# Designs tried in a protein design run: peptides against a protein of PDB entry 7PB4. Part 205

Target 1, 105 residues: chain A of PDB entry 7PB4
Amino acid sequence: KMLNIKEYKEKLLSTLGEFLEDHFPLPDRSVKKKKKNIQESSVNLITLHEMLEILINRLFDVPHDPYVKISDSFWPPYVELLLRNGIALRHPEDPTRIRLEAFHQ
Target 2, 218 residues: chain B of PDB entry 7PB4
Amino acid sequence: DALQMAVGYFEKGPIKASQNKDKTLEKHLKTVENVAWKNGLASEEIDILLNIALSGKFGNAVNTRILKCMIPATVISEDSVVKAVSWLCVGKCSGSTKVLFYRWLVAMFDFIDRKEQINLLYGFFFASLQDDALCPYVCHLLYLLTKKENVKPFRVRKLLDLQAKMGMQPHLQALLSLYKFFAPALISVSLPVRKKIYFKNSENLWKTALLAVKQRNR

## One batch from the design tools (peptide; made by RFdiffusion4, then SolubleMPNN)

Design b2_p16_5_s3 (from b2_p16_5, 6 letters changed)
Fold by OpenDDE base, seed 5:
Structure b2_p16_5_s3 (fold): chain B 105 residues (1-105), chain C 218 residues (1-218), chain A 16 residues (1-16)
Amino acid sequence: as target 1 above (105 residues)
Amino acid sequence: as target 2 above (218 residues)
Amino acid sequence: PFDPAVVLRLLVEELV
């Protein structure tokens, strides 16, 4: 039973991944490196797939504190996408933390 | 062959230099239509053409005609269906194309090689129940897809709310009856005993074509 | 019109 749920989740995540690659690609890093010396810490943006995986895993691993801290790797438009569509909720007291929506309530 | 040239035209798009773009398009479309209705299309041809029909690459009239001729010779790849559903979500297709797609999906359901990935899209289809134009066809699709694991309390609530809004629609009653079969404890409401399940799509656009496909595959 | 974000929500609802 648990294995089937895990496999089902993995398959859903895979299907979701393909869907997200097609419809929510990462912004092309084609920011032409104009040579300005700013040590832009090349924060590697994570995919929307990876973001969702983090949120889902946190909900299952730590159900009493299912909130994930927004890092610089979180592309702001993806965060807003999740919030606006009711996929994620912002922590009421800490705007830097988001959780997956509790769809079953 | 003529079919490969036609499929290649739709895949690559119109060559810029053709003075008679519309005549060329019509020629290739007729080629696809003729082969599809006579012999059916290979799974690879359906994969290409189905994606084209839903991508918004061509106008609604062309997309509608392509989708109407998505008749398999043998099988439809599940991957083609998953890709097609992804295109429906992008909003590049018309409402009429979405309706036609769900009708097609129900009509061709038995010819899809696998259902595992399609079953994963259950929630997506379920949310499409809120679209009044899609609701009858989505109910039929969900009736084909629903397993015990899909029958959750929140979905029961949504179906009952939808029934309260739309009334006792035959397609909704069919789906609710199936839900009650899998989870009788979740549906306390007495459903009218309908002896006959009725879906609007009992007479589909492909009835003759499907009979021909079944005869060829016997 | 269901946008890709609505689909995303639904896929996530099935994962949870």
Scores: peptide ipSAE 0.492, ipTM 0.510, DockQ to the pose 0.432; fails the geometry check
Fold by OpenDDE base, seed 1:
Structure b2_p16_5_s3 (fold): chain B 105 residues (1-105), chain C 218 residues (1-218), chain A 16 residues (1-16)
Amino acid sequence: as target 1 above (105 residues)
Amino acid sequence: as target 2 above (218 residues)
Amino acid sequence: PFDPAVVLRLLVEELV
């Protein structure tokens, strides 16, 4: 039973990845304008898939404090997408922290 | 030059030691305004200043003035627009600033160098249709961006629901007509044949500036 | 004929 659940979750994660690539692609920041001196910290944005993986993992690893701090790698439109659709919640006292919604409570 | 000093001031922020912070800010803002309206701004200058205007670093009055002078000399970088949309989602700008940005985006649409990445933001723009203040301008933007692949049954339903709520708005009808053109099977409703597509852009704040840009790039 | 955001929610709900 547990093995089947793990395999099912892995399949769902794979399906989710494909779905996110098709419907919510990250804008390619590949315009590395080589202009040397402005250390614009080229904050590498993570995919929506990676963002969800972080949120899911935090929920399972630390269920009593499932909140993740929003980093500069979190693309703001993705954060807004998750919040607006009830997939994630902001921490009530710290708007820089978000959690996955507790769908089964 | 004076423009580089002005842009640098906005980028780095006010140096604490200046007793006349407001006078210095006004001086630099006027410098940017004068150059933008006379010659237009380079893509790099627009990239910097547009991000500043939407980041919430300065007050709403300053941000509004910066946005009003985001006039290109030649082109606007698509990356600047993508970054700008990201700032809209952070919510540090006022509702009036958001409206002004969408007006700007529609007005400057032809001067954006590429559209491939902007097209990926289609869903985010479409979600903004729910904002009554943004809806007319978002419809115009979507009218410019919409491809056949964007016309989905759920979006048709959302547009029809919005029409039921808001009435037969000219901007919404224009977008629906385009959707019907791409996917006639999805829109069974007879849309009135509008001979002319009317968007609220008759009062483009940048009309004179845009004419000048087009003349310089011919 | 699905809203990708709705589908996204459903997929996440099934994972969680």
Scores: peptide ipSAE 0.496, ipTM 0.742, DockQ to the pose 0.228
Fold by OpenDDE base, seed 2:
Structure b2_p16_5_s3 (fold): chain B 105 residues (1-105), chain C 218 residues (1-218), chain A 16 residues (1-16)
Amino acid sequence: as target 1 above (105 residues)
Amino acid sequence: as target 2 above (218 residues)
Amino acid sequence: PFDPAVVLRLLVEELV
């Protein structure tokens, strides 16, 4: 039974990954390194899949403080997508922190 | 040159030692405005200044003035637009700045070098249709961006629901007509055959500047 | 045809 739940979750994560690639592709920030000293903060943006994985893992690992700090790797449109659709919530006192919504509480 | 100094000021921020921060800011802003309206800005200058205008680094009045002078000499980089859309989602921009950005994006659409990455943002633009202040300009943008692949049943439903709420707005009718062209089976409603697609183009803040840009690039 | 954002929410709800 527990093995089947893990396999089911892995399959769901895979399906989620494929779904996100099809419907919410990350814009290719192929910033051509032209040599000019524009400190292009080459902040590697994470995928929406990776963002969700971080949020899910935080909820399971630290259920009493399930909030994740928004980093520069978080693409703002993805953050807005999660917040607008009730998938994530901002911390009431710290707008730089978000959590996964507790759907089953 | 004076423009490079002005752009550098906005990028690096005010050097602490200047007693007259506001006078220095105004001087540099006027420099950018003067060059932009006379000659246009290079793609690199637009990239820097557009990012600054939407980042919330300066006040709304300054950001509005910067955004109003985002006039290209030749082209606008698609990457600059993608970055700009990213900032719009952070929620630090005023409603007026968002409206101005969409007006700018529509006005400058033909000067954007590529559209592939902007087309990937279609869903994010479509979500902004729910904002009554943005809706006319977003409809115009979507009219320019929409491909057959973007016409999905859920988007048709959202547009019809929006029409039910807002009434038969000319900009919404224009977009629905395009959707019906690409996917007639998804739109059972008889749309009035409007011979002329009318977007509020008469209020283009950049009309004179755009004519000048087109003349320089001929 | 579902809104991808709604489908995303449903998928996340099943994972949690």
Scores: peptide ipSAE 0.501, ipTM 0.703, DockQ to the pose 0.228
Fold by OpenDDE base, seed 4:
Structure b2_p16_5_s3 (fold): chain B 105 residues (1-105), chain C 218 residues (1-218), chain A 16 residues (1-16)
Amino acid sequence: as target 1 above (105 residues)
Amino acid sequence: as target 2 above (218 residues)
Amino acid sequence: PFDPAVVLRLLVEELV
């Protein structure tokens, strides 16, 4: 049973990776769309996969405070994607912090 | 340039109409290999070719040969590594390619321009410890990446469980020793005092090439 | 046509 669960989770992680590559590719760094007011934060954007990994890890590492601070590396459309689809939640008192949704609570 | 034509071939793929597809592929592959081992590859060339090697666009033999010649002239972009790791998640590459990638990543670690994003992938690499074929190389990579903030109680438990399953492997002991150094309170178990950190395959496939790269960048 | 975002949620729900 446990072996099957591990293999299943590995398969799910693989499927998630494939799915993210196919449907949520990295924003082309070439789309420096000259929209004026996006401050030139030279911060490298992280992938949606990396965002999810951070959120998942935080949930497991610090279950009593599972919130992650949104950095400049968090591409706003990905944050909104997670929030709008009930994958993540904003902290009620600090909108700069998000957590993974507790699907099994 | 012959290298640009070769990279362009791998990027665009074989044009359907070429009767001698295999000869053309071999020619371009040899061009890449020759340049990589003699001079190293530019960061942009590595970005393209590394992505191709892990995407599953070509067969395992070709992917293996491409990956073996991912030798930098100067630096490897962290972005290229992040993209490569994303392909590992997709599972379109063989187990042997995954092993080779982790070996490559360890070998080329010092040539990666930044580590901030790679450090964020710590959890992903840590999850790969469960693969017996990857475990020695992942332990080595984690040994290079681990900071105090990465040493968490759940990771300690997982490493101890893995040690219980696999025995006292040198690579696992090396990582546990580092964990104990950063967080001695989390590891109550007496670890053997290892004076020397030992990871398998110290004979790096790229040893000669890496020496040449270091000499050129002095 | 499946909504990729819904599929993403389902995949994450199964992981966690």
Scores: peptide ipSAE 0.508, ipTM 0.390, DockQ to the pose 0.243

Design b2_p16_5_s4 (from b2_p16_5, 6 letters changed)
Fold by OpenDDE base, seed 2:
Structure b2_p16_5_s4 (fold): chain B 105 residues (1-105), chain C 218 residues (1-218), chain A 16 residues (1-16)
Amino acid sequence: as target 1 above (105 residues)
Amino acid sequence: as target 2 above (218 residues)
Amino acid sequence: DFDPEVLLRLMVEELV
């Protein structure tokens, strides 16, 4: 039973990854290495899949404080996407922190 | 030059030693405005200043003035637009700034060097149709961006629902007419045959500047 | 044809 649940979740995560790549890809930052010191924010953006994994893991690992700090690696359109669809919530006192919505509570 | 100093001021922030921060800010802002309206700005200058205007680093009045002078000498980088859209999502800019940005984006659309990445943001722009203040300008933007591949049944439903909510708005009718052109089977409703597509004249703010840009690039 | 944003929510709800 437990093995089947784990396998099912893994399959769902894989399917989610493919879905996200198709419908919500990151913009290609063509870092044209033109020589000029445009400090392109060297911050690598994470995929929406990676963002969701972080949020899900935090919810399971630390259920009493399921909030994740928004880093520079979080692409703002993804954050907005999660918030506007009720997938994530901002911390009521700290807008720099978000959590996954507790759908089953 | 004076423009480089002005851009540098906005990028790096006020140098601590300025006795009159407001006077210095105004001086640099006027420098940017003067060059932008006279000659246009380089793509790199637009990249820097556009992001600053949307980042919330300065007050709404300053941001508004910066956005109004985002006039290209030649082209606008698509990357600048993508970055700008990201700043809109952070929520540090005012509603009026968002409206102005979409007006700017529509007005400057032809001067953007490429559209591939902007087209990937189609869903984001489409979601912004729910904002009543943005809706007229977003419809115009979507009218410019929409390809056959973007015309999906769920988007048609959303547009029809929006029409039911807000009525038969000219900008919404224009977008629906384009959708019907690409996918006539998805729109069973008889749309009035509008001979003229009517969007709000978002270009009016930049009409003179746009004419000058077109003349320089001929 | 479903809204990808709606589908995303449903998929996440199944994972949580």
Scores: peptide ipSAE 0.730, ipTM 0.916, DockQ to the pose 0.228
Fold by OpenDDE base, seed 4:
Structure b2_p16_5_s4 (fold): chain B 105 residues (1-105), chain C 218 residues (1-218), chain A 16 residues (1-16)
Amino acid sequence: as target 1 above (105 residues)
Amino acid sequence: as target 2 above (218 residues)
Amino acid sequence: DFDPEVLLRLMVEELV
């Protein structure tokens, strides 16, 4: 039973990944490599898939504190997308933290 | 160069030691304004200053003034626009700044070097139609961006719902007319054959500057 | 044709 749930979740995550690549791709930031010195920390933006994985994992791993800190790797349009659709919620006291919405509670 | 010093000031922030922070800020702001309106700004300068204007680093008055002088010498980088949209989502800019940004984006649309990544943000812009203050300008932007592949049944429904809520707004009618042009089967509603597409003249703020840009690039 | 944002929510709801 537990193995089947894990496999099912993995399959769903895979399907979600394909869906997200099609509908919510990251913008191609042509990091113009030219000027070396300003470490514009090319903050590697994570995919929406990766963001959701982080949020889902946090919800399951730490259900009593399911909040994830918004890092610079979180593309703001994705954060806004999740929030406006009720997929994620901001922490009431710390707007830099978000959690996955508990849909079944 | 005075412009480089001004841009550097906004980028790096005020050096702690300046007793006359406001005077220095005003000096640099005037420098940027003067160059922008006279000659336009390089794409790199726009990239820096546009992000600063939307980042919430400075107050609304300063951000507004910076955004008003985001006039290109030649082109605006698409990447700058994508970054700008990202800043809009962070929510550190005022509603008035958001409106001004969309007005700017519409006014400067033809000067943006590429549209591929901006087109990928179509859904984001479309979601902003629900904001009453943004709606007229977002409709205009979407009118410029919309391709046949963007005209989907769910978006048609949303536009019709929005029209039902807001009434027959000229900007909504313009966008719906374009949608009907691309996908006549999706829009059963008889749209008035408006010969003239009417958007609020967002360009009025930059009309003289835009004419100058076009003349320099001939 | 569904709104991909709505579909995204439904897919996430199924995962949670």
Scores: peptide ipSAE 0.730, ipTM 0.916, DockQ to the pose 0.239
Fold by OpenDDE base, seed 3:
Structure b2_p16_5_s4 (fold): chain B 105 residues (1-105), chain C 218 residues (1-218), chain A 16 residues (1-16)
Amino acid sequence: as target 1 above (105 residues)
Amino acid sequence: as target 2 above (218 residues)
Amino acid sequence: DFDPEVLLRLMVEELV
């Protein structure tokens, strides 16, 4: 029974990954290789899949403080997507922190 | 040149040593305004200044003035628009600035070099239809962006629900008419055949400047 | 056709 639940969750995660790639891809930043030394902090944006994994893992690993700090790798439209759909919540006192919604708590 | 110094001031922030910070700010702002309205700005200058205006680095009055003078000499980079939308999601700009941005985006739409990445943000713009202050301008933007591939049954349902809530608004009817054109089977409701599509005059703020840009690029 | 945003929520709810 427990093995079946784990396998089921793994299958769901895989299906979610494929779904996110199809419907919520990152915008292609044309890295114009022009030479100018502007240290554009090339912060690599993470995928929505990676963002959700971070949030899910934090909820399970640290249930008493399930909040994740929004880093520069978090694409703001993804953050807004999660918030407007009730998938994530902002910390009431610190708007730079978000948590996954506790749907079953 | 004076413009480079002004852009550099906004990018780097005020140098601590100036006793008259407000006078310096006003001088540089006037420089940007004068060049923008006379000649337009280069794509790189728009990239820098547009992000500054939406980042919340300066006060609302300054941000509003910067945004009002985001007039291109030739083209606006699509990347600048994508970055700008990201700043809107951060929520450090005022509601009035968001409205002004959508007005600007509609007014400058034809000067944006590419639309592929902006079209990927279609769902984000569509979600903003629920904001009563943004709705008229978002409808106009979506009217410009919509392709057949964007017309899906769930979006049709949302538009019809919005119409039921808000009434038969001219901007919403214009968008629905376009949806019906692309996918007539999805919209069974008879829309009044409006001979003229009416959107709010978003271009009025930049009308003279836009005419000048079009003349220079001929 | 379902709204992808609604479907995303449902998928996450099933995982949690």
Scores: peptide ipSAE 0.729, ipTM 0.916, DockQ to the pose 0.227
Fold by OpenDDE base, seed 5:
Structure b2_p16_5_s4 (fold): chain B 105 residues (1-105), chain C 218 residues (1-218), chain A 16 residues (1-16)
Amino acid sequence: as target 1 above (105 residues)
Amino acid sequence: as target 2 above (218 residues)
Amino acid sequence: DFDPEVLLRLMVEELV
């Protein structure tokens, strides 16, 4: 039973990944390597898939503190997307922390 | 160069040791203003200053003045616009700054070098229609951005629902008319044939500056 | 035709 649930979740995650790539891709940052010292802090943005995985994992791993700190790798439009759709919630006292919404509680 | 020093000041922030922080800030701001209105700014300068204006690094008054000076000499990089939208999502800028940004984006739309990445943000802009303060300007932006591929049944429903809530606003009617043009089967409602498309503040703050830019680039 | 944002929510709800 648990194995079947795990496999089912893995399939769903895979399907979600494909869906997210199609509908919510990261902007192509043409890193124009023009030599000028625009230290574009090469902050590697994570995909929306990776962001959701982090949030889901945190919810399951640490249910008493399911909040994740928003890092520079979190693309702000993705954060806003999750928040406006009720998929994620900001911490009431710390706007730099977000959690996955508890849909079944 | 005075402009480079001014841009560098805004980028690096005020050097702690200056007793006259406000005077220095005003000096550099005036330098940027003078160059921007006279000659326009290079794409790199706009990239730096636009991000600063939206990052919340400075106060709202300073950010507003910087944003008003985001006048291109030639082009604006699409990447700068994408970064700017990201800053809007962070929420460190005021509501008035957001409105000003959308006004700026509409005004400068033709000077943006590419639109492919901006078009990917279509859904984000569309979601901002729910903000009453932004709605008129977002409608104008969407009117400029909308392609046939963006006209989906769910968006039509959302626009009609918004119209039901807000009434027959000229900016909503303009956008709906465009949607009907691309997908007549999705909009059964007879839209009044408006000969004139009316968007709020068709006279943008940059009208004179943009005329000057167009004259220099001829 | 569904709103991708709505679909995203539904998909996440199914995972959680």
Scores: peptide ipSAE 0.730, ipTM 0.916, DockQ to the pose 0.228

